# Ledger of designs, part 53: peptides against a protein of PDB entry 9IZ0

Target 1, 345 residues: chain A of PDB entry 9IZ0
Amino acid sequence: ITCLGSNGHTYKQLVKGGNDDLRQDAVMEQVFEQVNGFLRSYRKTSQRNLSMRTYKVIPLALKTGVIEWVQDTIPLGEYLDSAHKVYHPKEWSLSTCRKLIAEKQMEDLETRLKVYDLVCRHYRPVFRHFFLESYADPVQWFTTQTNYARSTAVASVLGHVLGLGDRHGQNILIDKTSGEVIHIDLGIAFEQGKKLPVPECVPFRLTRDVVDGMGITGVEGVFRRCMEFTLETLRREEDSLLSVLEVLRYDPLFSWLISPLRRMKKQKMQLENFNQPESGNITTDASRDPKIQRNNVSGESEAERAILKVRQKLSSTLSVEASVGELIRIAQDPSYLALMFCGWS

## One batch from the design tools (peptide; aimed at target 1 P197)

Design b2_p21_3_s1 (made by RFdiffusion4, then SolubleMPNN; from b2_p21_3, 14 letters changed)
Fold by OpenDDE base, seed 4:
Structure b2_p21_3_s1 (fold): chain B 345 residues (1-345), chain A 21 residues (1-21)
Amino acid sequence: as target 1 above (345 residues)
Amino acid sequence: EEKLKKLKEALEKLLEKLDKA
C-alpha cells in the first residue's frame, strides 16, 4: 500500500498477513530506536553516525500488520546467490552446499568440520563485489563499504546483547544507497535461536561473505572499532537499556519465548531450504517431545532470565576490547559455523 | 582496475588510521 504521511511525504508500506506476529518486531524496533538515542548521545558513536537501521512496524491484529517498505534494498542471501553464480560459475551451487551440510547435521563435530571445510573450498566469498559493482565512484564505493562495516558492527553488538536469532541471509537486507544493513524478522530474540531445530551457536552473523564485504581489512578495521564503541555505549547506558526492557515485562502481548508454532514454521523452512523431502510426519506432536517439558515457567520468569542475560552481556568484567575480541573470535570459529544452518556464506 | 584497487586499499588504510584517532 502507499500512504500519505502527515508530513506530506508518500510512504510505501507492505501489508503482512498470515502467521507472523509483528508485535515482537515492533517491540524490537522500539528498543533499537532507544539504543539509537544512546548512540547519538555518546561522542564516540555519534561522530561516526553509528545506528541500528530501523523500519516502521505497525501491528494491526494478532497476526497482521503494516511494515515500512525499505526501498532500494536487497536481501544479502539473494545478492550472494546471484553473485556467486557470476564470479564462481565452476563452484558448487548453494543447494549442493546446503545438502552436504544437512546430510552431516547429526554427525560429530569432526565430521561436520570436514564437510564445512569442503563446502568452504567449493563456495568462495563474493560479497566484496557488491561494493565494487554498485559504485563506480571511488568515494561512494569507500563510503558505502565503510557504512556497511559500521552498520554491521552496531547490528552485531545489538544482536549479541539482545540475543537476536534467525540471522540468515534473507533476514538481512543491504541498502543499495548507503551500504547499511537492515535486520528484519526480529521475532527470535533473547537467545531463543538456541531453541531452533538447528541451534544458533554464534553471537551474531560474521560469515566469510559478511567479512568479505568489509574490504581488505576485514574485521580488524572499522568493524572491530565500531563494535568496541557500540559496546562501550551500551555498557554506559546499561541501566537505561535495562529500564527499556523492564517495560516489556508488562507488555502482555510480548513473548519472551519462541512460540511452538513459530518453532514449527522455522523447522519447516529449514527442511525446505535443505531440499529434504517433506516427511509428512512433521506432525511431531510438540506435545510428545518429553524434552519440551512444558515447564510452566511463567512468562515473568523468562523475562527476568532474559534481562539477567542482557545484564551479563553488558558486564564490565572484561575490557571492551577483550569482550569484542572474544565475540569476533567465536562468531568466526569454524567449530561454531560448521554447526549452523548456513555458516559458510 | 588494479590501480583503482590499490587506491581503494590505500584509502581503507587511511580511514582505518583516522577512525583510530
Scores: peptide ipSAE 0.097, ipTM 0.765, DockQ to the pose 0.013
OpenDDE base, seeds 1, 2, 3, 5: peptide ipSAE 0.032, 0.043, 0.064, 0.091; ipTM 0.701, 0.686, 0.734, 0.757

Design b2_p21_3_s2 (made by RFdiffusion4, then SolubleMPNN; from b2_p21_3, 13 letters changed)
Fold by OpenDDE base, seed 1:
Structure b2_p21_3_s2 (fold): chain B 345 residues (1-345), chain A 21 residues (1-21)
Amino acid sequence: as target 1 above (345 residues)
Amino acid sequence: EKELEELLKALEELLEKLEKA
């Protein structure tokens, strides 16, 4: 839909009709707006214009809303798939890499690491080319690469603290104008990504291509420093952030848990991305309803656990530098990336 | 490589100084 704004500008709006609870996205965007307030309040973050890029979500109903169409964006995964074909036409296809990882999904860690390493050798990073192709001017190139590293740092800290899941390349948009990242589909938060069929075990997405986009300094430049400044700000504003999350505890429309339907939908989407349609009638014998022990863990008890985990992640027990160093280490650890759906790019 | 890393770090520091001004 195209809406005319009160300012006379026309905005493209994505009307999403479907099983996606846009209320959860809207609530997470409100949390990001509050965090952006904290980032503006502190010199170290304000001077760098550090922010989580937000988009307007207007929930109209449980399954219907208007999302601001982020103009001039591309999904990271779409860019990477296209760029790998251009820069490395002799390397393996994304489908081949996915297939090999999937075939070993039930194997031991050692076997999964060997396959991950093999995939990594046949699917090399290319994301640096986004900046080189898009920005012929050296100042624009440097500025946009810096904006990318900064926005990725903010999103990485927030993604860790809030336990954002499902951070695959289709849920991360790149703004072609600024180089900033925009996270979409925020319906997996508070570590509910660990409940996916392929559990998320990294704090945020810091794959080889995500790092390649940071340029020659990789994680040791702007990215690390901006993570540190962001975490320092969030630690200072712990009580303010927790107060925002406590308001959500009492929102009857906010789901602290991934819905079984959403989990099944994400499972199906993960599996369908593995199946090229070879015409084999896989009769999905839907009969193995795993007894989801509906432990009626009150939504309240899950909210309490979520808030407690946020508080624990904001703990000042370790220095900011030590905490960020550990997060970066874990996010890049092959032992975790080999377990991911797409940990190689 | 090292000279380019040093140059990029210097540019990052300059950008950070300009953003402070």
Scores: peptide ipSAE 0.107, ipTM 0.770, DockQ to the pose 0.013
OpenDDE base, seeds 2, 3, 4, 5: peptide ipSAE 0.092, 0.084, 0.090, 0.087; ipTM 0.751, 0.742, 0.750, 0.745

Design b2_p21_3_s3 (made by RFdiffusion4, then SolubleMPNN; from b2_p21_3, 12 letters changed)
Fold by OpenDDE base, seed 1:
Structure b2_p21_3_s3 (fold): chain B 345 residues (1-345), chain A 21 residues (1-21)
Amino acid sequence: as target 1 above (345 residues)
Amino acid sequence: EEELEKLKKALEELLEKLEKA
């Protein structure tokens, strides 16, 4: 839909109808707005204009709402798939890579690492070309690449701290104007990504293409420093951040747990992204619902656990540099990336 | 590559100086 703003500008709005509770996205966007307040208050982050890019979410009803259409964006995964076809036309398709990883998903770590390495050799990073293609002016190129590294750093720290899941290339938009990342579909938070059929083992997405977009310095330039400044800010504002999350504990509309329906939907989407439609009626016998012991873990107990994990991630036991160093190491570790749905790109 | 890395690092340091000003 197109809405006329009070400022006389027309805004495109996406009316999302479906099974997705936009209330969770709206709440996470409110948390990001508060965090952006902290980032603006701290000199090291404010000087760099560090922020989590947000979008307006207006939940209208259960599973319906209006999302601000982020203009001039592209999904990271869409760009990468197109760019790989252009720059590496002799390499494997994304579908081939996905198939090989999927075929080995039940194998041991050693076998999965071998397949991951094989995929990596036949699917080389291309995301640096986004900046080279989009920005002919060297100043714009440098500025947008810097903005990308900065926004990715903020999103990486915040994504780790809040335990944001489902950070695949379709849920990460690139702003073509600024080079900044916009994270969408925030319905998997507080480490609920570990409950996905393919558990998320990395703190944030730092795949080879995500790093390639940072250019020649990779993670050791702007990205690392901006992660450090962001984490330092969040550690200083720990009590403020926890107070925001405590308000959500009492929000009856906020789900601290991934719903079984969302889990099943994400499972289907993961499986459908593996299956090219060969016409075989795989009757998914829905009968093996593993008895999810509904441990009636009260929503309160899960909220407490989530808040405790946030507090633990903000612990000053390690230096900011040591903490960021470990996060970067884990996020790039082949032993974790080989376990991911798409850890190679 | 090394010269481009040096140039990029110098530009990052310049940006950080400009952001501090």
Scores: peptide ipSAE 0.069, ipTM 0.727, DockQ to the pose 0.013
OpenDDE base, seeds 2, 3, 4, 5: peptide ipSAE 0.055, 0.060, 0.033, 0.066; ipTM 0.709, 0.719, 0.676, 0.714

Design b2_p21_3_s4 (made by RFdiffusion4, then SolubleMPNN; from b2_p21_3, 12 letters changed)
Fold by OpenDDE base, seed 2:
Parts: C-alpha cells; sequence; structure tokens
Structure b2_p21_3_s4 (fold): chain B 345 residues (1-345), chain A 21 residues (1-21)
C-alpha cells in the first residue's frame, strides 16, 4: 500500500498477511531504537554515526501487520547469486554447493570441513563488486564501503548480544544509497537459532562474501574498531539495556521461544531448498519429536534465562578487544561455518 | 587497475588510523 504521511510525503508500506508474527520484529526494532540512543550519546560511536538500521513494524493482529518498505534495497543473497554468475561463470552453481553440503550433513567434522573447503574453492567471493559497480566516484565508493563495514559491525555486536538467528542472505538487505545493512525477519532471537534443524553455531554472519564487501583490509580495519566501540557502548549501558529487556519479560505478546509452527516451517523451507522435488512421501514422522515434556517452563523462566545470557555477553571479564577478537574468530571459523546451512557465502 | 588498487589500500590504511584515534 502507499500511505500519505502528515508531512505530505508518500510512503510505500508492505502489508504482510500470513503466519509470521510481526510482534517480535516490532519489539526487536524498539530495542534497536534504544540502542541507537546509546550509540548517539557515546562520543566514540556518535562521531562515527554508528547505528543499527531500523524499519517501522506495526503489528495489526496475530498474523497481520504493516512493514515499512525499505526503498532502494536489495537482499544480499539476491545480489550475490547474480554477481557470482557474472564474475565467476565457470564456478559451481549455488544449488551444486548446497547439494554437496547437504549430502555430507550427517558426516563427521573432518569430512564436512573437506566439503566446505571444496565448495569455497569453486564458489569465490564477489561482494566487493557491489561497491565497485554501484559507485563510480571514488569518494562515494569509499564512503559506502565504510558505511557497510560500520553498519555490519553494529549489527554483528547487536546480533550476538541479542542472539539474533536466521541471518541468511535474504534476511539481510543492502541499502544501495548508503551501503548500510538492514536486518529483517527478527523472529528468531535470544539464541533460539540453536533450536533450528540446522543449529546456528556462529555469533553473527561473517562469511567470505560479508568480509569481501569490507575491502582489502577485510575485518582488520573499520569493522573490528566499530565492533569494539559498539561493544564498549553496550557494556557501559548494560543496566539500561537490561531494563529495556526486563520490560519485555512482562509483555504477554512477546515470545521468548521459537513457536513449533515456525520451527516446522523453517525445517520445511531448509529441506525444500536442498531437495529437487522428488515426490517422495517423506512422511516426516512427527511422532518422533521426543516428548520433551512441556514442562511449562513458564515464559518467565525462558525470559530470565535470555536476560542472563545477555548479561553474560556484556561481561567485562575480557577486554573489549579480546571479546571482539574471539567473536570475529568464531564467526569465521571453518569448524562452525562447515556446519551451517550456507556458511561459504 | 594497479594504481586504483594502491589508492584504495592507502585510503583504507588511512581510515584505519583515523578509527584508531
Amino acid sequence: as target 1 above (345 residues)
Amino acid sequence: EKELEELKKALEERLKKLEEA
């Protein structure tokens, strides 16, 4: 829909109808707005204009809402698939890479690492070309690449601290004007991504293409320093951030757990992306979901556990530099990326 | 190409120093 604002400007809005609970997205966007307040108040982050890019989410009902349409964006995964075909037309298709990783999903770590390395050699990074193609002016090129590294650093720290999951290339938009990243579909938070059929083992997305977009310095420049300043700000504002999350603990509309329906939907989408439609009745015998007794772990106990994990991630036991160094190491570790659904791109 | 890549590297190294200050 297109809405006329009270300011006389027309805004495109996406009316999302369907099984996606936009309430969790709306709550996470409110948390990002509060964090953006902290980033603006702290000198080291405000001087660099560090922010999490936000979008407006208005939940209208359990299954309907209005999302602000982010103009001039492209999904990272859409760009990468198109660019890879242009720059590396002799390399493997994304479908071939996915198939090889899926065929080895049940194998040992050594076998999975060998397949991951093989895929990486036949699917090279291309994301640097986004900036080179889109910006002919050297100042615009440099500014947009810098904005990308800065916004990715903020999103990486926040994504780790809040335990954001499902960070695939379709849930990360690139702003074609600023080079900034915009994270969408925030319905998997507080490490609920570890409960997916393919568990998320990395703190944030730092794949080879995400790094290739940072330019020749990769993670060892703007990105690392902006992660450090962001984490320093969040550690300073720990009590303020925890107070915001405690308000959400008592929100009866907020779900601290992934819904069984959303888990099943993500499982089906993961399987459909690996299988060509062989009409095999995989009776997913839904009967072998172990009766994990619904111990009514009260929504309060899961909220408390989530808040405790946020506090632990903000701990000053390690320096900011040591903590960021370890996060970057883990996010790039082949031993974790080889276990992921799409860890090569 | 080579001069452009050297210029890019020099700009990124300069930016790194500005982010360290």
Scores: peptide ipSAE 0.046, ipTM 0.690, DockQ to the pose 0.013
OpenDDE base, seeds 1, 3, 4, 5: peptide ipSAE 0.022, 0.036, 0.024, 0.025; ipTM 0.611, 0.677, 0.628, 0.629

Design b2_p21_4 (made by RFdiffusion4)
Pose (drawn by RFdiffusion4):
Structure b2_p21_4 (pose): chain A 304 residues (1-257, 299-345), chain P 21 residues (1-21)
Amino acid sequence: ITCLGSNGHTYKQLVKGGNDDLRQDAVMEQVFEQVNGFLRSYRKTSQRNLSMRTYKVIPLALKTGVIEWVQDTIPLGEYLDSAHKVYHPKEWSLSTCRKLIAEKQMEDLETRLKVYDLVCRHYRPVFRHFFLESYADPVQWFTTQTNYARSTAVASVLGHVLGLGDRHGQNILIDKTSGEVIHIDLGIAFEQGKKLPVPECVPFRLTRDVVDGMGITGVEGVFRRCMEFTLETLRREEDSLLSVLEVLRYDPLFSWLGESEAERAILKVRQKLSSTLSVEASVGELIRIAQDPSYLALMFCGWS
Amino acid sequence: EEETLENIEKAHELVEEVLEE
């Protein structure tokens, strides 16, 4: 529902009748805003202007809340389905991949990896072409590319830290003229998903297409640097963060999917921010564990 | 239903194996 404005600008409101965890999304957005404040009160984490982008959430009811449909955007999942067909029509469709992996579900490890390798060989990455031929001449394109890389890196590090759940393309919105990414529908949090009826391996969203969209350079450069600066900044302001997560713990609103999984979850948060391992080594291991095909094969259907 | 539960357990074991590696 799109309304005008007194200043003359239209605002789009996405109202949902489905039982999306909009309250959890709201508290998560509050944490994200406070993280933006942390990144604001520092030198390195603000010269890059890095921020985990937040979309305003106004949940009137958990089942029937209303959120801000962000200014003109195309969701990642709804995108690169048309781009896949237009750019690579000869290659296989999502239908062949999907249920072919469906045949993979009951198979062993080697079979799952083999079929995944085959399908991934068939379906070359295509998201790299969104930033081309869409925004503007090169300067704006590069600014948009670095904005996407920064925003996705920060969102991914934060999601791994807080154990964010669903990370399909249907839950990612790319801005357009700016390029900052907006994660949507973050209902599953504090390590909720891996432990699904169907298990997962990847800690944060990182497909082949996503790393192809970061540019010619994969996730080694601006992405890794932004991730590691984010990790160090989050560690330096760790006490305030755990304080925020503690206040989340003691209220019965945040979903942690007497004693609760929230305690263990924040302990794992502390471990993830633990200074025992160098931050550079932590970012390296995170990139490896999110990029390796062996982990990617067991994730789910698609996710090429 | 029992067989589906066994398959779910196997899937989780395979994931655990990959994570250990």

Design b2_p21_4_s1 (made by RFdiffusion4, then SolubleMPNN; from b2_p21_4, 11 letters changed)
Fold by OpenDDE base, seed 4:
Structure b2_p21_4_s1 (fold): chain B 345 residues (1-345), chain A 21 residues (1-21)
Amino acid sequence: as target 1 above (345 residues)
Amino acid sequence: EEEKKKLEERRREIVEEVLKR
């Protein structure tokens, strides 16, 4: 839809109807706006205009809302798939890579590392070309690449601290004008990604293509420094951030747990991308109503556990530099990336 | 081709200036 604002400007908006609870996205966007307030308050972050890119989410009903249409964006995964076909036309297709990783999903780590390495050799990074294609002017190119690295650093720290899951290439938009990343579909938070059929093992997405977009300096340039400044700011504002999350603890509309429906939808999408040929009748004997003992693990106990994990991630037991260094190491570790659904790009 | 080469050279210069800071 297109709405006319009170300022006379027309705004395109996406009306999303369906099984997605936009309330969780709206709440996470509110948390990001509070964090953006913290980032604006500190000199080290404000001088770099560090922010999490936000989008407006207006929940209209349980499963319907209006999302701000982010103009001039492309999904990272859409760009990467198109760019690989252009720059590496003799390499493997994304579908071939997915299939090979899928076929080895139940194998040992050594076998999974071997197939991951094989896929990596046949699917090389291309994301640097986004900036090179979009910006002929060297100053614009460098500025936009810098904005990308800064934006990715903020999103990586926040993604880790808040335990954002489902950070696949379709849930990360690239702003074609600024180079900033926009994270969408925020319905998997507080480490609920570890409960997916393919558990998330990395703190944030720092795949080879995500790094390739940072240019020649990779993670050791603007990205690392901006992660450090962001984490320093969040550690200083720990009590403020925890207070924001405590308000969400009492929001009856916020789910600290992945909804069974969303889990099943993600399961189905993961399985459909794994076109395994029909190996026989697993009769889903739908007749075993698992008395899922709703262990009334009160929504309160899961919220408390989530907040405790946020506090642990903000702990000053290690320096900011050591903490960021370890996060970057883990996020790039082949032993974790080989376990992911799409860890190669 | 010459313009492309000049742009690539200028991109290298900008990166080198930033790596020196």
Scores: peptide ipSAE 0.278, ipTM 0.850, DockQ to the pose 0.012
OpenDDE base, seeds 1, 2, 3, 5: peptide ipSAE 0.227, 0.234, 0.170, 0.237; ipTM 0.826, 0.828, 0.783, 0.828

Design b2_p21_4_s2 (made by RFdiffusion4, then SolubleMPNN; from b2_p21_4, 11 letters changed)
Fold by OpenDDE base, seed 2:
Structure b2_p21_4_s2 (fold): chain B 345 residues (1-345), chain A 21 residues (1-21)
Amino acid sequence: as target 1 above (345 residues)
Amino acid sequence: EEELKELEERRRKIVEEVLAR
């Protein structure tokens, strides 16, 4: 829809209707706005204009809401699929790579690593070309690539701390003007991604294309330093962040668990992306939301467990540098990436 | 391909000059 504001400006908005509860997205965006307050208050982060890019989410009903249309954006996955065809036309298609990884999904780690390495040799990173194509001016190129590395660093720390899942290339937008990342579809948080049919084993998305966008310095440049400053800020503001999350514990509308319906929908979408024939008419009559009497007792225990995990991730047992170093290592480790869904490669 | 390599090399030099300041 297009709305005329009281200021005379025209605003595009996305009306989302269907089976997706936007309340979790709205809550995560509120948490990001609070964290952006902490990042603005701390000298090391404010001097670099570090922020999580946010978008407005207005839930209107259980399954309907209005989302801000993020102008001048492209999904990372859409750009990469196009760019790989242009820059590497002799390499394997994304569908071929997905098929090969899927065929080995039930095999041992050694076999999966060999196939992952094979796919990596036949599907090379291209995301550096986004900046090379979009920005002719060297200052604009350097600024936008720096903004990308900064924005990705903030999103990586927050994504780890809050346990954001489902970070596939369609759920990450790139701002064509600033080079910043915008994370969308925040409906999987607090490590509920580990409960998906293909468990999420990495702390955040740091694939070869995500790194290629950072330019020549890769992760060892602006990205690492901005992760360190972001984590230092979140450790300093631990009590403030936990207080914000504790308010959500008492929100009767917030769900700390992935719904069985969302889990099944994600499972179906994963199977469809593999061209596996539906083994059996699971007529998911998605119209009958079973009135799961939310035993309030189970929701409180899951909220407490989620808050405890956030606290553990903010622990000062390791230095900021050591903690960031380990997160970067794990996020790039082929032994984890080879276990992931093809949308993470 | 050659024009792209020249553009990449020019950009590399600019980054090195900016990081050296």
Scores: peptide ipSAE 0.027, ipTM 0.480, DockQ to the pose 0.013
OpenDDE base, seeds 1, 3, 4, 5: peptide ipSAE 0.026, 0.017, 0.018, 0.020; ipTM 0.431, 0.399, 0.435, 0.440

Design b2_p21_4_s3 (made by RFdiffusion4, then SolubleMPNN; from b2_p21_4, 10 letters changed)
Fold by OpenDDE base, seed 3:
Structure b2_p21_4_s3 (fold): chain B 345 residues (1-345), chain A 21 residues (1-21)
Amino acid sequence: as target 1 above (345 residues)
Amino acid sequence: EEELEKLLEKRREIVEEVLAS
C-alpha cells in the first residue's frame, strides 16, 4: 500500500498476511531501538554513528501486519548471485554449490570441509564489486564501504548477544544509498536457530563475501573496532538491556518458543535449499494435545535460559578485544561454515 | 486492532519508564 504522510510525502508499506507472526519482529525492532539509545549515549559509538538499522513493524493481528517498505535496498544474496554470474561466469552456479554441500550434509566433518573448500575454489567472493559499481565518487565509495563495515559490526554483536539466527543472504538487505545492512525476518531470536534441522553454528554471518565488502582491510579495519565499541557499550548497559529483556519475559505477545508452523516453514525452506525430495505428508494432527498449558511453563523456562545466555555473552571475564577476536575467529572458521547450507558466500 | 495498539503503546511506556529509572 502507499500512504500519504502528514508531511505530504508518500510512503510505501508492505501489508503482510498469512502464517508469519510479526510480533517477534516488532519486539526485536523495539529492542534494537533501545540498543540504538545506548549506542547514541556512549561517546565511542556515538562519534561513529553506530546503530542497528531498524524498520517499522506494526502487527495488526496474530499473523498479519504492516511492515515499512525499506526503499532502495537489495537482498545480499540476490546481489551476490547476480554479481557472481557477471564477474565469474566460468565458475560454478549457486545451485551446483548448494547441491554439492547438500549431498554431503550427513557425512563427517572432514568430508564436509573438503567439499566446502572445493566449493570455495569454484565460487569466489564478489561483494567488493557492489561498492565499486554503485559509487563512482571515491569519497562516496569510501563512506558507503565504511558504513557497511560499521553496520555489519553492530549487527554482528547484536546478532550474537541476542542469538539472532537465520541470518542468510536473503534476510540481510543492503541499503544502496548508505551501504548499511538491514536485518529482516527476525522471527528467530535467542539461539532458537540452533533448533533448526540445519543448526546455525556461527555467532553471526561473516562469510567470504561479507568480508569482501569490507574492502582491503577486511575484518581488521573498521569492522573489528566497531564490534569492540559496540560490545563495550552493551557491557556497560548490561543491566538496562537485561531489564528490557525481562519486560519481554512477561510479555504475552512475545513467543519464546518457535511456533510449529514457523519451524515447519523454516524446515521446508532448508529442505528446498538442499533440493531434498519432499518426504511424504507427516500429517502431525497436533490439534488435540492438552500441551498448551505445558507450553507456558516451557516458555518461561526458555525466557529465563535466554536471558541467562545474554548475561553470559555480556560477561566481562574476557576483554572486549579478546571476546571480539574469538567471535570473529568462530564466525570465519571453516569447521562451522562447512556445516551451513550456504557458508561459502 | 485498537486493543493491540493500546498494548503496544503501553509496552513503549513501560520500556521508557524502565530506561528512565
Scores: peptide ipSAE 0.043, ipTM 0.538, DockQ to the pose 0.015
OpenDDE base, seeds 1, 2, 4, 5: peptide ipSAE 0.012, 0.028, 0.030, 0.026; ipTM 0.392, 0.411, 0.520, 0.423

Design b2_p21_4_s4 (made by RFdiffusion4, then SolubleMPNN; from b2_p21_4, 11 letters changed)
Fold by OpenDDE base, seed 4:
Structure b2_p21_4_s4 (fold): chain B 345 residues (1-345), chain A 21 residues (1-21)
Amino acid sequence: as target 1 above (345 residues)
Amino acid sequence: EEELEELEKRRREIVEEVLAS
C-alpha cells in the first residue's frame, strides 16, 4: 500500500498477513532504536555514524501488520546467486551446493567439513563485485564499502548480543544507495536459532562472501574496529539495555520462545530450499511430535534466561579486542560453517 | 574492460593510501 504522511510525503508500506507475528519484529526494532541512541551518545561510535539500520513495523493484530517498504534494496542471497552466474559461470550452481550439504546433514563433522571444503572450492566469493559494479566513482565505491563494513559490524555485535537467528541471505538486505546492511524477519531472537532443525552455531553471519564485500582488508580493517567500538558502547550501556529487555518480560504478547508453528514453517522452508522431496503431509498437528519436549518453562523463566544470556555476552571479563577477536574467529570457523544451512556464501 | 581495470587500479591506490594512513 502507499500511505500519505502528515508531512505530505508518500510512503510505500508492505502489509504482512498470515501466520507471522510482527510483534517480535516491532520489539526488536524498538531495541535497535534504543541501541542507536547509545551509539549516537558515545564519541567513538558517533564519530563513525555507527547504527543498526531499522525499518518501521506497526503490528495491527496477532499475525498482521504494516512494515515499511525498504526501497532500493536487494537481498544478499539474490545478489550473490546472480553474481555467481556472471563471474563464475563454470562453477557449481547454488542448488548443487545446497544439495551436497543437505545430503551430508546427518553425517559426522569430518564428512561435513570435506563436503563444505569441496563446495567452497566450486563456489568462490563474488560479493566484492557488488561495490565494483554499482559505483563507478572511486570515492563513492570506497564510501559505500566502508558503510557496508560499518553496518555489518554493528549488526554482527548486536545480532550476537541479542542472539538473532535465521540470518540467511534472504533476511539480509543490501541498500544499493549506501551499501549498508538491513536485517529483516527478526522473529528468531535470544538464541532460539539453536532450536531450528539446522541449528545456528555461529554468533553472526560472517561467511566468505560477507567478508569479500569488505574488500582487501577483510575483517581486519573497518569491520573489526567498528565491532570493538560497538561492543564497548553496549558494555557501557548494559544496565540501560537490560532495563529495556526487562520491560518485555511483562509483555504477554512477546514470545521469548520460537513457536512450534514458526519452527515447523522454517523446517518446511529449509527442506524446500534443499529440493528435498516433500516427505508426506506435514500435518500441522504440532501436538504430537514427542521430541518437542514442551518444557512448560514459564515465559518468565525464559525471559530471565534470555536476559542473563545477554548480560553474559556483555561481560567485561575479556577485553573488547579479545572478545571481538574470538567472535570473528568463531563466526569464520569451518567447523561451525560446515554445520550451517548455507555457510559457504 | 580497460576502463574497469583502470578503475580497479585507482581503487587499489586509494585503499593502499588509506591503509598507509
Scores: peptide ipSAE 0.038, ipTM 0.454, DockQ to the pose 0.013
OpenDDE base, seeds 1, 2, 3, 5: peptide ipSAE 0.026, 0.030, 0.027, 0.000; ipTM 0.376, 0.450, 0.440, 0.263

Design b2_p21_5 (made by RFdiffusion4)
Pose (drawn by RFdiffusion4):
Structure b2_p21_5 (pose): chain A 304 residues (1-257, 299-345), chain P 21 residues (1-21)
Amino acid sequence: ITCLGSNGHTYKQLVKGGNDDLRQDAVMEQVFEQVNGFLRSYRKTSQRNLSMRTYKVIPLALKTGVIEWVQDTIPLGEYLDSAHKVYHPKEWSLSTCRKLIAEKQMEDLETRLKVYDLVCRHYRPVFRHFFLESYADPVQWFTTQTNYARSTAVASVLGHVLGLGDRHGQNILIDKTSGEVIHIDLGIAFEQGKKLPVPECVPFRLTRDVVDGMGITGVEGVFRRCMEFTLETLRREEDSLLSVLEVLRYDPLFSWLGESEAERAILKVRQKLSSTLSVEASVGELIRIAQDPSYLALMFCGWS
Amino acid sequence: EEEERYEFNMELIEELEERNE
């Protein structure tokens, strides 16, 4: 529902009747805003202008809340389906991949990796072409690319820290003229998903197409640097963060999918921010564990 | 049946983690 504005600008409101965890999304957005404040009160984490982008959430009811449909965007999942067909029509469709993996579900490890390798060899990455031929001449394109890389890196590190759940393309919105990513529908949090009826391996969203969209350079450069600066900044302001997560713990609003998984979840948050391992080594291991095909094969259908 | 499928999937993931260690 799109309304005008007194200043003359239209605002789009996405109202949902489905039982999306909009209250959890709201509290998560509050945490994200406070993280933006942390990144604001520092030298390195603000020269890059890095921020985990937040979309305003106004949940009137958990089942029937209303959120801000962000200014003109195309969701990642709804995108690169048309781009896949237009750019690579000869290659296989999503139908062949989907239920072919569906045949993979009951198979063993080697079979799952083999079929995944085959399908991934068939479907070359295509998201790299969104930033081309869409935004503008090269300066604006590069600014948008670095904005996407920064925002996705920060969102990914924060999601791994807080154990964010669903990370399909249907839950990712790319801005357009700016490039900052906006994660949507973050209902599953504090390590909720991996432990699904169907298990997962990847800690944060990182497909082949996503790393192809970061540029010619994969996730080694601006992405890694932004991730590691984010990790160090989050560690430096760790006490305030765990304070925020504690106040989340003691209220019965945040979903942690007497004693609760929230305690163990924040312990794992501390471990993820623990200074025992160098931050650079932590970022390296995170990139490896999110990029390796062996982990990617078991994730779910698609996710090429 | 769903429990057996879940346990089986978890074993595969454990084997994959051991191999990558």

